# Peptides against a protein of PDB entry 3OAK: the designs that were tried, part 5

Target 1, 145 residues: chain A of PDB entry 3OAK
Amino acid sequence: DDLEQYLDEKILRLKDEMNIAAQLDIDTLNKRIETGDTSLIAMQKVKLLPKVVSVLSKANLADTILDNNLLQSVRIWLEPLPDGSLPSFEIQKSLFAALNDLPVKTEHLKESGLGRVVIFYTKSKRVEAQLARLAEKLIAEWTRP

## One batch from the design tools (peptide; aimed at target 1 L109 G115 R144)

Design b1_p10_1 (made by RFdiffusion4)
Pose (drawn by RFdiffusion4):
Structure b1_p10_1 (pose): chain A 145 residues (1-145), chain P 10 residues (1-10)
Amino acid sequence: as target 1 above (145 residues)
Amino acid sequence: ESQDYMESLE
């Protein structure tokens, strides 16, 4: 019905917006490298983050989020950038906190590649200890026999 | 399924 299509469209729009924001930040960081212009900063993901957090935090949107592979975009947001730098602390913390609340299943991890990027957060030296503990906790919640 | 999958990513 219309309501279900409306919710799918809401999540699909957010997925595309998140992808555009990640790609624009990546272009900015490549541009920052090719040209050593130190004033260049990547802020599109940070600007969109409140909208992403608002959607991820609604329990009544969990099915729509999971069914439409929005977690693929979350994985893109957590990936290290071309120079090996991580996204801002606010992005990391907000995304991990939201994942703690979502009923993520194996099929979602498979389609999104989210498990691979969370393992990176348990190994990275640039990740704050509290977020590493959150990542480890999530890996544990997802590697149950 | 879950255990095998997550361990395969290592």

Design b1_p10_1_s1 (made by RFdiffusion4, then SolubleMPNN; from b1_p10_1, 5 letters changed)
Fold by OpenDDE base, seed 1:
Structure b1_p10_1_s1 (fold): chain B 145 residues (1-145), chain A 10 residues (1-10)
Amino acid sequence: as target 1 above (145 residues)
Amino acid sequence: DSYDFMLSLF
């Protein structure tokens, strides 16, 4: 119906915006490495984060989020950057918190690749202990019988 | 091991 179509388009637009933000940050960091210009700072994901968190927190968007594989873009945002660093503490914390309230199923984890990335966060020595615990909590919920 | 098992679920 009209509402479902509107919500699909809304989520697909956000998905595109997230992917663009991620790529722009990657491009910025690659240029920083190539040129040595330390004034180049990747900020696109941080700028978009409030909108992402707002959408992920809406109960009425849960089905649309999952059906359109928005979790793929969440996974992309959590991946390591070109210099090997991880996304900001705030991005990690906000996304893990938002994921905790979504009715994520195994099929969504497989089609998005999110499961593997979150497992990475439970094992990486570069992740803050607080965030590793949040990742562990998600894994426990997703693997619950 | 347990890690490989978890990976197989996703």
Scores: peptide ipSAE 0.036, ipTM 0.700, DockQ to the pose 0.212
OpenDDE base, seeds 2, 3, 4, 5: peptide ipSAE 0.035, 0.034, 0.035, 0.035; ipTM 0.694, 0.694, 0.693, 0.691

Design b1_p10_1_s2 (made by RFdiffusion4, then SolubleMPNN; from b1_p10_1, 5 letters changed)
Fold by OpenDDE base, seed 1:
Structure b1_p10_1_s2 (fold): chain B 145 residues (1-145), chain A 10 residues (1-10)
Amino acid sequence: as target 1 above (145 residues)
Amino acid sequence: DSYEYMLSLF
């Protein structure tokens, strides 16, 4: 099916873009630490965030998103950074909101590692209370009978 | 919490 293949390729391209953005931000922060150049700011994920949110919100892409393990890239974006910081508040809020509308199943959580990362957000005292509550809501939805 | 500790949770 031509449309199905097109959608697969679209999601796989986004997955690649997300992974590249994450690595570029890590490289920027590592260089900032190494050189002491405080003008170096990691902004690649923030720049790509609107596109990510747009794709995650499309009902017709849900199956393609889940089948191609885009949630692995979502997990990567939620991981802590080398300097010990967490991704921006906006990234956390936007991703948790988008995840709430996806029909995520146990197999997707397992293959992406997303489950453990979201659990981290329910426990970390560095996470804003409102975002911890969103993470808790997701865990409750994913673990209900 | 250290960076290494946070990574251990993932």
Scores: peptide ipSAE 0.053, ipTM 0.739, DockQ to the pose 0.078
OpenDDE base, seeds 2, 3, 4, 5: peptide ipSAE 0.034, 0.034, 0.034, 0.034; ipTM 0.672, 0.662, 0.663, 0.672

Design b1_p10_1_s3 (made by RFdiffusion4, then SolubleMPNN; from b1_p10_1, 6 letters changed)
Fold by OpenDDE base, seed 2:
Structure b1_p10_1_s3 (fold): chain B 145 residues (1-145), chain A 10 residues (1-10)
Amino acid sequence: as target 1 above (145 residues)
Amino acid sequence: DSYEFMQSLF
């Protein structure tokens, strides 16, 4: 129906915006590595984060989020950056919090690759203990009998 | 089983 179509388009636009933001940050950090210009700071994901969090927090968007594989873009945002660093603490914290409230199913984890990335956060020594615990909580919930 | 299920997530 009209509402469903509107919501699909909304989520698909956000998905595209997220992917673009991720790529722009990658480009910025690659240029930083190449030039040594430490004034170059990857800010695109951070700038878009409030919008992402807002969308992920809407209960009425849950089905649309999951059906359109927005979690693939969430996964992309959580992946390590070219310099080996992880996305900002705030991005990690916000996304893990948002994921905790979504009715994520096994099929969504598989089609997005999110499960693999979150398990990485449970194992990495580069992750703050607080966030590792959040990742562990998600894994426990997703693997609950 | 549980092990197989966990593997399916990753």
Scores: peptide ipSAE 0.029, ipTM 0.653, DockQ to the pose 0.356
OpenDDE base, seeds 1, 3, 4, 5: peptide ipSAE 0.027, 0.027, 0.025, 0.026; ipTM 0.646, 0.638, 0.648, 0.630

Design b1_p10_1_s4 (made by RFdiffusion4, then SolubleMPNN; from b1_p10_1, 5 letters changed)
Fold by OpenDDE base, seed 2:
Structure b1_p10_1_s4 (fold): chain B 145 residues (1-145), chain A 10 residues (1-10)
Amino acid sequence: as target 1 above (145 residues)
Amino acid sequence: ESYEFMLSLF
């Protein structure tokens, strides 16, 4: 129907914006590495984060989020950056919080690759303890019998 | 620990 179509288009646009933001940050950090210009700072994901959080927090968007594989873009945002660093603490915290409230199923984890990334966060020494615990909580929920 | 290594496990 009209509403469903509107919501699909909304989520697909956000998905595209997220992917673009991720790539722009990657490009910025690659250039920083190549040039040594430490004034180059990857800011695109941070700039878009409030919008992402807003969308992920809407209960009425849950089905649309999951059906359109927005979690693939969430996974991309959580992946390590070219310099080996992880996305900002705020991005990690916000996304893990948002994921906690979504009715994520096994099929969504498979089609997005999100499961593997979150498991990484449970194991990495570079992750803050509180975020590792959040990741562990998610894994526990997603693998609950 | 590395992300690349983690990808090889799944």
Scores: peptide ipSAE 0.054, ipTM 0.729, DockQ to the pose 0.083
OpenDDE base, seeds 1, 3, 4, 5: peptide ipSAE 0.053, 0.050, 0.051, 0.054; ipTM 0.732, 0.720, 0.724, 0.729

Design b1_p10_2 (made by RFdiffusion4)
Pose (drawn by RFdiffusion4):
Structure b1_p10_2 (pose): chain A 145 residues (1-145), chain P 10 residues (1-10)
Amino acid sequence: as target 1 above (145 residues)
Amino acid sequence: MKEYMEELEE
């Protein structure tokens, strides 16, 4: 029905917006490298983050989020950038907190690649200790026999 | 879910 299509469209639009924002930040960081212009900063993901957090925090959107592979975009947002730097602390914390609340299943991890990037957050030296503990906790919730 | 996550750790 119309309501279901409306919700799917909402999540699909957010998925595309998130992908555009991540790609624009990546272009900015490549541009920052090719040209050593130190004033260049990547802020598109940070600018869109409140909208992403608002959608991820709604329990009644969990099915729509999971069914439409929005977690693929979340994984893109958590990936290290071309120079090995991580996204801002606010992005990391907001995304991990939202994942703690979502009923993520194996099939979602498989289609999104989210498990691979969370393992990176347990190994990275640049990740704050509290977020590493959150990542480890999530890996544990997802590697149950 | 366990097997899948263990494969990723390899």

Design b1_p10_2_s1 (made by RFdiffusion4, then SolubleMPNN; from b1_p10_2, 5 letters changed)
Fold by OpenDDE base, seed 5:
Structure b1_p10_2_s1 (fold): chain B 145 residues (1-145), chain A 10 residues (1-10)
Amino acid sequence: as target 1 above (145 residues)
Amino acid sequence: GAEYMLELMK
């Protein structure tokens, strides 16, 4: 119906925005590596983060979020960056918190690849202990019988 | 099921 179509389009637009933000940050960091210009800072994901968190927090959008594989874009946002660093502390913390309230199922983990990335956060020595614990909580929920 | 995640964790 009209509402469902509107919500689908809204989520798909956000998905595009997220993917663009991720690519822009990758491009920025690659340029930083190539030029040595340390003034180049990747900020596109951080700028968009409040909007992403707002959408992810809305219970009435859960089905639309999951059906349109927005979690793939969440996964992309969590992946390591070209310089080997991880997304900002705020991005990790906010996304892990938001993911905790979504009814994520196996099919969503498979189609998004999110499971692999979150497991990475439980194993990586580059991850802050506080955030590793949040990742562990997600894994525990997703492995729940 | 949780089988998928369990496999990933191996």
Scores: peptide ipSAE 0.442, ipTM 0.913, DockQ to the pose 0.777
OpenDDE base, seeds 1, 2, 3, 4: peptide ipSAE 0.044, 0.031, 0.042, 0.034; ipTM 0.711, 0.645, 0.709, 0.658

Design b1_p10_2_s2 (made by RFdiffusion4, then SolubleMPNN; from b1_p10_2, 7 letters changed)
Fold by OpenDDE base, seed 3:
Structure b1_p10_2_s2 (fold): chain B 145 residues (1-145), chain A 10 residues (1-10)
Amino acid sequence: as target 1 above (145 residues)
Amino acid sequence: SAEVMLEWLK
C-alpha cells in the first residue's frame, strides 16, 4: 500500500545517504594520506549518525529496515577506514545499541555481512573493551539456541 | 548456536 511504499522509499533513501557518507569519509581519509594534510577530517558519518539512530530506533520501521537490507549500510559504517582506524567510538556504540533492539534474523546477517563484521569487533585489540562486550552480546543474541 | 553462526558467516 501507499504507506508501505513510503516507508520503503524512506529507508532506501537513508541507505543511499549512509553509503554516500561512508564513501565521502573514505575519500577524505585517502586524500589525507595522500597529501599529508591533517586538517582533513572525515565527519560525514558522524553528521548523519543522529538520523541513522533515530530511524533504527523506530519499531514501526523494523520490518522495512530489515527487508531493504539497511544493515548492509550499517556494516559498511563499521568497516575499518583507509588509515586502518575504526569508526569513531560514538558510531560504534550507537550502532551496537540500535542493533540490540532490532529483531535481526539469520537471513539479514547473511545478506548484509553484518555478522562477520561484528565478530571482528569481538576479537580486535583496537576495539575498546566496552564496545567489544556490546559486540559479544549481539553475537550471543544472534546465535542463541 | 554454532550451526547458525556458521550459516551466516558464509
Scores: peptide ipSAE 0.060, ipTM 0.670, DockQ to the pose 0.399
OpenDDE base, seeds 1, 2, 4, 5: peptide ipSAE 0.031, 0.052, 0.054, 0.051; ipTM 0.697, 0.663, 0.667, 0.746; seeds 4, 5 fail the geometry check

Design b1_p10_2_s3 (made by RFdiffusion4, then SolubleMPNN; from b1_p10_2, 5 letters changed)
Fold by OpenDDE base, seed 3:
Structure b1_p10_2_s3 (fold): chain B 145 residues (1-145), chain A 10 residues (1-10)
Amino acid sequence: as target 1 above (145 residues)
Amino acid sequence: SAEYMLSLLE
């Protein structure tokens, strides 16, 4: 119906915006590495983060979020950057918090690749302890019998 | 590339 179509388009637009933000940050960091210009700062994901968190927190969007594989874009935002560094602490914290309230199922983890990335965060020594604990909580929730 | 970034998770 009209509402369903509207919500799908809304989520798909956000998904596109997230992917663009991720790519722009990657491009910025690659250029920074190539040129040594330390004034180049990757800020696109940080700028878009409030909108992402807002959408992920809306209960009426949960089905649309999951059906359109928005979690794939969440995964992309959590992946290591070209230099091997991780996304900002704030991005990690905000996304883990938002994920905690979504009714994520196994099929969503598979189609998005999110499970693998979150497992990484439980094991990496580069991750802050409090965020590793949040990641562990998510894994425990998703693997409950 | 996306493939390279994914390899960093291994």
Scores: peptide ipSAE 0.049, ipTM 0.679, DockQ to the pose 0.063
OpenDDE base, seeds 1, 2, 4, 5: peptide ipSAE 0.029, 0.028, 0.032, 0.029; ipTM 0.668, 0.672, 0.663, 0.670

Design b1_p10_2_s4 (made by RFdiffusion4, then SolubleMPNN; from b1_p10_2, 7 letters changed)
Fold by OpenDDE base, seed 2:
Structure b1_p10_2_s4 (fold): chain B 145 residues (1-145), chain A 10 residues (1-10)
Amino acid sequence: as target 1 above (145 residues)
Amino acid sequence: GAEVMLSWLE
């Protein structure tokens, strides 16, 4: 119906925006590495984060989010950056919190690759302990009997 | 469980 189509388009637009933000940050950091210009700071994801969190937090969008594989873009946002670092603490914290409230199923984890990435966060020494614990909780929930 | 974990890690 009209509403469903509207919501699909909304989520797909956000998905594109997220992917673009991720790529721009990657480009920025690559240029920083190449030029040594320490004034280059990757901020595109951070700038878009409030919008992402807002969308992920809306219960009425859950099905649309999952059906359109927005979690793939969430996974992309969580992947390591060119300089070997991880996305900001705030990004990790916000996304893990948002994921906790979504009815994520195995099929969504598979099609997005999110499961693998979250497991990475449970094991990485670069992750703050509190965020590792959040990741562990997600894994526990997703793998519950 | 473990089986579920393995399924979405593939």
Scores: peptide ipSAE 0.039, ipTM 0.647, DockQ to the pose 0.426
OpenDDE base, seeds 1, 3, 4, 5: peptide ipSAE 0.030, 0.024, 0.028, 0.028; ipTM 0.645, 0.626, 0.633, 0.629; seed 5 fails the geometry check

Design b1_p10_3 (made by RFdiffusion4)
Pose (drawn by RFdiffusion4):
Structure b1_p10_3 (pose): chain A 145 residues (1-145), chain P 10 residues (1-10)
Amino acid sequence: as target 1 above (145 residues)
Amino acid sequence: MEALMEEYAE
């Protein structure tokens, strides 16, 4: 029905917006490298983050989020950038907190690649200890026999 | 879930 299509469209639009924001930040950081212009900063993901957090925090949107592979975009947002730098602390914390609340299943991890990037957060030296503990906790919730 | 996460750890 119309309501279900409306919700799918809402999540699909957010997925595309998140992808555009990640790609624009990546272009900015490549541009920053090719040209050593130190004033260049990547802020598109940070600008969109409240909208992403608002959607991820709604329990009644969990099915729509999971069914439409929005977690793929979340994985993209957590990936290290071309120079090896991580996204801002606010993005990391907000995304991990939202994942703690979502009923993520194996099929979602498979389609999103989210499990691979969370393991990176348990190894990275640049990740704050609290967020490493959250990442480890999530890996544990997902590697149950 | 464990087997998939082990594959990712490789």

Design b1_p10_3_s2 (made by RFdiffusion4, then SolubleMPNN; from b1_p10_3, 7 letters changed)
Fold by OpenDDE base, seed 2:
Structure b1_p10_3_s2 (fold): chain B 145 residues (1-145), chain A 10 residues (1-10)
Amino acid sequence: as target 1 above (145 residues)
Amino acid sequence: GKELIEEWMK
């Protein structure tokens, strides 16, 4: 119906925006590495984060989020950056919190690749203990009988 | 779900 179509388009637009933000940050950090210009700061994801969190927090968008594989873009946002660093603490924390409230199923984990990435966060020594615990909580939830 | 996650953890 009209509402469903509107919601689909909304989520797909956000998905595109997220992917663009991720790529722009990658480009910025690659340029920083190449030029040594330490004034270059990757901020596109951070700038978009409030919008992402807002959307992910809407219960009425859950089905649309999952059906349109927005979690693929969430996965992309969680991947390590060119300089070997992880996304900002705030991005990790906000996304893990948002994911905790979504009815994520196995099929969504597979089609998005999110499962593998979250597992990475449970094992990586570069991850803050607090965030590792959040990742572990997600894994526990997704594997709950 | 559990089996899949366990596989990924290997």
Scores: peptide ipSAE 0.275, ipTM 0.862, DockQ to the pose 0.763
OpenDDE base, seeds 1, 3, 4, 5: peptide ipSAE 0.148, 0.135, 0.119, 0.114; ipTM 0.734, 0.725, 0.712, 0.708

Design b1_p10_3_s3 (made by RFdiffusion4, then SolubleMPNN; from b1_p10_3, 6 letters changed)
Fold by OpenDDE base, seed 2:
Structure b1_p10_3_s3 (fold): chain B 145 residues (1-145), chain A 10 residues (1-10)
Amino acid sequence: as target 1 above (145 residues)
Amino acid sequence: GKELIEEWME
């Protein structure tokens, strides 16, 4: 119906925006590495984060989020950056919190690759203990009988 | 779900 179509388009637009933000940050950090210009700061994801969190927090968007594989873009946002660092603490924390409230199923984990990435966060020595615990909580929830 | 995630953790 009209509402469903509107919501689909909304989520697909956000998905595109997220992917663009991720790529722009990658480009910025690659340029920083190449030029040594330490004034270059990757901020596109951070700038978009409030919008992402807002959308992910809407219960009425859950089905649309999952059906359109927005979690693939969430996965992309969680991947390590060119300099080997992880996304900002705030990005990790906000996304893990938002994911905790979504009715994520196995099929969504597979089609998005999110499962593998979150597992990475449970094992990586570079992850803050607080965030590792959040990742572990997600894994526990997704494996709950 | 559990089996899949366990596989990923190996």
Scores: peptide ipSAE 0.231, ipTM 0.843, DockQ to the pose 0.755
OpenDDE base, seeds 1, 3, 4, 5: peptide ipSAE 0.106, 0.109, 0.223, 0.083; ipTM 0.709, 0.715, 0.838, 0.688; seed 3 fails the geometry check

Design b1_p10_3_s4 (made by RFdiffusion4, then SolubleMPNN; from b1_p10_3, 5 letters changed)
Fold by OpenDDE base, seed 1:
Structure b1_p10_3_s4 (fold): chain B 145 residues (1-145), chain A 10 residues (1-10)
Amino acid sequence: as target 1 above (145 residues)
Amino acid sequence: GKELMEEWME
């Protein structure tokens, strides 16, 4: 129906925006490495984060989020950056919190690659302890019998 | 649990 189509378009637009933000930050950091210009700062994901969190928190969008594989873009945002660093503490914290309330199933984890990335966060020495615990909580929820 | 994790990592 009209509402369903509207919600699909909304999520697909956000998915595109997230992917663009991630790529722009990657490009910025690559340029920083190539040129040595320390004034170049990757800020696109941080700027978009409030909108992402807002959408992920809406119960009426859950099915649309999962059906359109928005979790793939969430996975992309969680991947290490070109310089080997991880996304900001705030991005990690906000996304892990938001994911906790979504009815994520095995099929969603496979098609998005999110499961693999979250497992990484449970094991990485570069991750803050409190965020590693949040990642562990997600894994526990997703592996419940 | 572990089997599912392995599937996710493929």
Scores: peptide ipSAE 0.115, ipTM 0.720, DockQ to the pose 0.439
OpenDDE base, seeds 2, 3, 4, 5: peptide ipSAE 0.085, 0.098, 0.099, 0.082; ipTM 0.697, 0.705, 0.704, 0.694

Design b1_p10_4 (made by RFdiffusion4)
Pose (drawn by RFdiffusion4):
Structure b1_p10_4 (pose): chain A 145 residues (1-145), chain P 10 residues (1-10)
Amino acid sequence: as target 1 above (145 residues)
Amino acid sequence: MEEYMESLES
Protein backbone atom coordinates (compact mmCIF):
# COMPACT_ATOMS: atom_id res chain seq x y z
CA ASP A 1 0.00 0.00 0.00
CA ASP A 2 0.87 3.65 -0.18
CA LEU A 3 2.22 3.80 3.39
CA GLU A 4 4.71 0.99 2.83
CA GLN A 5 5.86 2.52 -0.45
CA TYR A 6 6.20 5.85 1.28
CA LEU A 7 8.48 4.35 3.96
CA ASP A 8 10.56 2.41 1.45
CA GLU A 9 10.99 5.60 -0.56
CA LYS A 10 12.01 7.52 2.56
CA ILE A 11 14.77 5.03 3.34
CA LEU A 12 15.83 4.69 -0.31
CA ARG A 13 16.13 8.47 -0.59
CA LEU A 14 18.21 8.56 2.58
CA LYS A 15 20.43 5.79 1.23
CA ASP A 16 21.18 7.80 -1.89
CA GLU A 17 21.72 11.01 0.05
CA MET A 18 24.14 9.21 2.36
CA ASN A 19 26.03 7.82 -0.65
CA ILE A 20 26.30 11.21 -2.29
CA ALA A 21 27.56 12.76 0.95
CA ALA A 22 30.23 10.06 1.38
CA GLN A 23 31.34 10.37 -2.23
CA LEU A 24 31.58 14.18 -1.98
CA ASP A 25 33.69 13.93 1.17
CA ILE A 26 35.95 11.36 -0.59
CA ASP A 27 36.34 13.71 -3.58
CA THR A 28 37.23 16.51 -1.18
CA LEU A 29 39.88 14.37 0.52
CA ASN A 30 41.35 13.26 -2.84
CA LYS A 31 41.32 16.83 -3.97
CA ARG A 32 43.02 17.70 -0.72
CA ILE A 33 45.76 15.22 -1.56
CA GLU A 34 46.29 15.90 -5.27
CA THR A 35 46.28 19.55 -4.34
CA GLY A 36 47.89 20.06 -0.93
CA ASP A 37 45.20 22.67 -0.08
CA THR A 38 44.98 22.42 3.70
CA SER A 39 41.77 24.41 4.00
CA LEU A 40 39.77 21.56 2.45
CA ILE A 41 37.61 19.71 4.96
CA ALA A 42 34.99 16.97 4.44
CA MET A 43 31.73 17.96 6.12
CA GLN A 44 28.88 16.52 3.96
CA LYS A 45 28.51 13.41 6.13
CA VAL A 46 28.57 15.55 9.27
CA LYS A 47 25.92 17.86 7.81
CA LEU A 48 23.56 14.95 7.01
CA LEU A 49 24.19 13.03 10.22
CA PRO A 50 21.17 14.37 12.20
CA LYS A 51 18.86 13.19 9.47
CA VAL A 52 20.52 9.78 9.47
CA VAL A 53 20.36 9.49 13.30
CA SER A 54 16.68 10.49 13.26
CA VAL A 55 15.78 7.69 10.86
CA LEU A 56 18.04 5.03 12.51
CA SER A 57 16.60 5.73 15.97
CA LYS A 58 12.92 4.98 15.05
CA ALA A 59 11.99 1.42 16.06
CA ASN A 60 9.04 1.48 13.70
CA LEU A 61 11.46 2.02 10.81
CA ALA A 62 13.72 -0.96 11.67
CA ASP A 63 12.15 -3.33 9.13
CA THR A 64 12.25 -0.76 6.36
CA ILE A 65 15.89 0.12 7.20
CA LEU A 66 16.95 -3.53 7.23
CA ASP A 67 14.93 -4.61 4.15
CA ASN A 68 16.32 -1.87 1.97
CA ASN A 69 20.02 -2.38 2.90
CA LEU A 70 20.47 1.08 4.44
CA LEU A 71 23.25 -0.57 6.48
CA GLN A 72 25.32 -0.66 3.32
CA SER A 73 25.42 3.10 3.48
CA VAL A 74 26.21 3.04 7.14
CA ARG A 75 29.22 0.77 6.38
CA ILE A 76 30.32 3.34 3.66
CA TRP A 77 30.12 6.08 6.26
CA LEU A 78 32.34 4.12 8.75
CA GLU A 79 35.05 3.16 6.16
CA PRO A 80 38.45 4.74 6.43
CA LEU A 81 38.97 7.50 3.91
CA PRO A 82 41.64 7.39 1.12
CA ASP A 83 44.37 8.83 3.42
CA GLY A 84 43.57 6.25 6.14
CA SER A 85 41.76 8.78 8.31
CA LEU A 86 38.48 7.84 10.05
CA PRO A 87 35.18 9.80 9.97
CA SER A 88 34.52 12.20 12.87
CA PHE A 89 33.98 10.89 16.37
CA GLU A 90 30.37 12.10 16.29
CA ILE A 91 29.67 9.96 13.21
CA GLN A 92 31.30 6.88 14.67
CA LYS A 93 29.56 7.17 18.03
CA SER A 94 26.11 8.00 16.54
CA LEU A 95 26.26 5.10 14.10
CA PHE A 96 27.47 2.51 16.64
CA ALA A 97 24.84 3.56 19.15
CA ALA A 98 22.14 3.13 16.50
CA LEU A 99 23.50 -0.31 15.55
CA ASN A 100 23.30 -1.38 19.18
CA ASP A 101 19.53 -0.86 18.99
CA LEU A 102 18.80 -2.43 15.55
CA PRO A 103 17.90 -6.12 15.22
CA VAL A 104 20.66 -6.85 12.72
CA LYS A 105 20.70 -10.37 11.29
CA THR A 106 23.31 -12.30 9.35
CA GLU A 107 21.61 -11.67 6.00
CA HIS A 108 21.82 -7.86 6.68
CA LEU A 109 25.51 -8.15 7.57
CA LYS A 110 26.10 -10.16 4.41
CA GLU A 111 24.37 -7.69 2.10
CA SER A 112 25.81 -4.56 3.75
CA GLY A 113 29.44 -5.69 4.44
CA LEU A 114 28.94 -4.03 7.83
CA GLY A 115 30.69 -6.81 9.75
CA ARG A 116 33.96 -6.19 7.91
CA VAL A 117 34.13 -2.51 8.78
CA VAL A 118 33.20 -3.10 12.46
CA ILE A 119 36.16 -5.53 12.77
CA PHE A 120 38.37 -2.73 11.44
CA TYR A 121 37.20 -0.62 14.40
CA THR A 122 38.48 -3.27 16.82
CA LYS A 123 41.99 -3.09 15.32
CA SER A 124 42.43 0.58 14.43
CA LYS A 125 44.83 2.58 16.58
CA ARG A 126 42.96 5.82 15.79
CA VAL A 127 39.65 4.68 17.32
CA GLU A 128 38.75 5.87 20.82
CA ALA A 129 38.73 3.12 23.41
CA GLN A 130 35.01 3.43 24.26
CA LEU A 131 34.05 3.04 20.61
CA ALA A 132 36.36 0.04 20.27
CA ARG A 133 34.56 -1.55 23.18
CA LEU A 134 31.20 -0.85 21.44
CA ALA A 135 32.52 -2.37 18.19
CA GLU A 136 33.78 -5.46 20.04
CA LYS A 137 30.43 -5.77 21.78
CA LEU A 138 28.64 -5.67 18.42
CA ILE A 139 30.99 -8.24 16.86
CA ALA A 140 30.18 -10.42 19.86
CA GLU A 141 26.40 -9.97 19.48
CA TRP A 142 26.86 -11.02 15.82
CA THR A 143 29.25 -14.01 16.20
CA ARG A 144 26.97 -16.10 18.31
CA PRO A 145 26.93 -19.86 17.45
CA MET P 1 25.95 -16.02 12.27
CA GLU P 2 29.05 -17.31 13.94
CA GLU P 3 30.49 -18.93 10.79
CA TYR P 4 29.93 -15.77 8.79
CA MET P 5 31.62 -13.47 11.29
CA GLU P 6 34.49 -15.85 11.86
CA SER P 7 35.10 -16.02 8.10
CA LEU P 8 35.57 -12.26 8.06
CA GLU P 9 38.24 -12.50 10.77
CA SER P 10 40.22 -14.97 8.60

Design b1_p10_4_s1 (made by RFdiffusion4, then SolubleMPNN; from b1_p10_4, 5 letters changed)
Fold by OpenDDE base, seed 3:
Structure b1_p10_4_s1 (fold): chain B 145 residues (1-145), chain A 10 residues (1-10)
Amino acid sequence: as target 1 above (145 residues)
Amino acid sequence: SAEYMLSLLE
């Protein structure tokens, strides 16, 4: 119906915006590495983060979020950057918090690749302890019998 | 590339 179509388009637009933000940050960091210009700062994901968190927190969007594989874009935002560094602490914290309230199922983890990335965060020594604990909580929730 | 970034998770 009209509402369903509207919500799908809304989520798909956000998904596109997230992917663009991720790519722009990657491009910025690659250029920074190539040129040594330390004034180049990757800020696109940080700028878009409030909108992402807002959408992920809306209960009426949960089905649309999951059906359109928005979690794939969440995964992309959590992946290591070209230099091997991780996304900002704030991005990690905000996304883990938002994920905690979504009714994520196994099929969503598979189609998005999110499970693998979150497992990484439980094991990496580069991750802050409090965020590793949040990641562990998510894994425990998703693997409950 | 996306493939390279994914390899960093291994």
Scores: peptide ipSAE 0.049, ipTM 0.679, DockQ to the pose 0.063
OpenDDE base, seeds 1, 2, 4, 5: peptide ipSAE 0.029, 0.028, 0.032, 0.029; ipTM 0.668, 0.672, 0.663, 0.670

Design b1_p10_4_s2 (made by RFdiffusion4, then SolubleMPNN; from b1_p10_4, 4 letters changed)
Fold by OpenDDE base, seed 4:
Structure b1_p10_4_s2 (fold): chain B 145 residues (1-145), chain A 10 residues (1-10)
Amino acid sequence: as target 1 above (145 residues)
Amino acid sequence: SEEYMLSLLE
């Protein structure tokens, strides 16, 4: 129906925005590495984060989020950056919190690649302990019999 | 990539 279409388009637009933000940050960091210009700061994801959190927190959008594979963009946002660093603490915390309330199924993990990335967070020594525990909680929930 | 992530764990 009209509402469903509206919501789909909304999520797809956000997905696109998220992907663009991720790429812009990657480009910024690559340029930082190449030029040594430490004034180059990747902030596109951080700027968009409130909007992402707002959408992910809406229970009525859960199906739309999952059906449109927004989790793929979430995965992209969580991936390590060119310099080996991870996205900001706030991004990690916010996304893990949001994921905890979504009815994520195996099929969503497969189509998004999210599971593999979250597993990475359980193993990486670059991750804050509290966030590693959140990642572990998600994995436990997703792999529960 | 997955390969890149794995490399960061080493």
Scores: peptide ipSAE 0.371, ipTM 0.889, DockQ to the pose 0.075
OpenDDE base, seeds 1, 2, 3, 5: peptide ipSAE 0.359, 0.354, 0.366, 0.357; ipTM 0.885, 0.883, 0.888, 0.886

Design b1_p10_4_s3 (made by RFdiffusion4, then SolubleMPNN; from b1_p10_4, 5 letters changed)
Fold by OpenDDE base, seed 3:
Structure b1_p10_4_s3 (fold): chain B 145 residues (1-145), chain A 10 residues (1-10)
Amino acid sequence: as target 1 above (145 residues)
Amino acid sequence: SFEYMQSLLE
C-alpha cells in the first residue's frame, strides 16, 4: 500500500531526526563539561519538539508510530543527560501528555524500554510534582488489569 | 538517579 509505505517512511525519518538531536545534545553537554564553556547550550531536542508533538498527536499516525517503535526515540529523549540532569520541563510535559493519548500496549513498552524510564520519573525527587503525577497516570494505565 | 537509570538501560 502506497499510503502505508509513505507513512512508514515519514515516521522513520522523524525517528532518525530525534535520535540525531539527542546525540547532538549529549555531545554538546559533554563538551561543556570537558571545557567548562557555559555558553554551550543543548537545544536540538527543544528545536525539534514541536514537530515531534505534532506527529504524536495525530490519531491517523498511531499505528505507524507504534509499529515503527518511535517510542524508543521518545524513551531516549527522556533519559538523563551526561551530567545527570533531566531533559527540560517542556520536553517532559509534552511527551507525557502525548503518550497519554496513544494506545500503547505491553509489547510496545518492552520493545522501546519506555516503561522503565517512566517508572523512573515516578520515583525521582528531581521531577516536578505535576509531571510525576502524569508519569504515575501512565503507569497505572499501562498496568491496568 | 542517573546511575540507577543507566543500570536499567544497559
Scores: peptide ipSAE 0.032, ipTM 0.710, DockQ to the pose 0.097
OpenDDE base, seeds 1, 2, 4, 5: peptide ipSAE 0.032, 0.068, 0.032, 0.032; ipTM 0.654, 0.710, 0.646, 0.647; seed 2 fails the geometry check

Design b1_p10_4_s4 (made by RFdiffusion4, then SolubleMPNN; from b1_p10_4, 5 letters changed)
Fold by OpenDDE base, seed 1:
Structure b1_p10_4_s4 (fold): chain B 145 residues (1-145), chain A 10 residues (1-10)
Amino acid sequence: as target 1 above (145 residues)
Amino acid sequence: SFEYMLSLLE
């Protein structure tokens, strides 16, 4: 129906915005590495984060989020950056919290690659302990019999 | 195990 179509388009637009933000940050950091200009700061994901969190928190959008594979963009946002660093603490915390309330199924984890990335966060020594615990909580929920 | 979890999520 009209509402369903509207919601699909909304989520797909956000998905595009997230992917663009990720790429722009990658480009910024690659340029920083290439030029040595330490004044270059990647901020596109941080700027978009409130919108992402807002959408992920809405129960009425859950099906649309999952059906349109928005989790793929969430996965992209969680991947290490060109300089080897991880996304900001706030991005990690906010996304892990938001994911906890979504009815994520195995098929969504497979099509997005999110499961593998979250497992990484449970094992990485570069991840803050409290965030590793959040990642572990997600994995525990997703691997329930 | 790590590998087991991967098998469930991939």
Scores: peptide ipSAE 0.042, ipTM 0.693, DockQ to the pose 0.254
OpenDDE base, seeds 2, 3, 4, 5: peptide ipSAE 0.034, 0.037, 0.038, 0.038; ipTM 0.679, 0.682, 0.682, 0.681

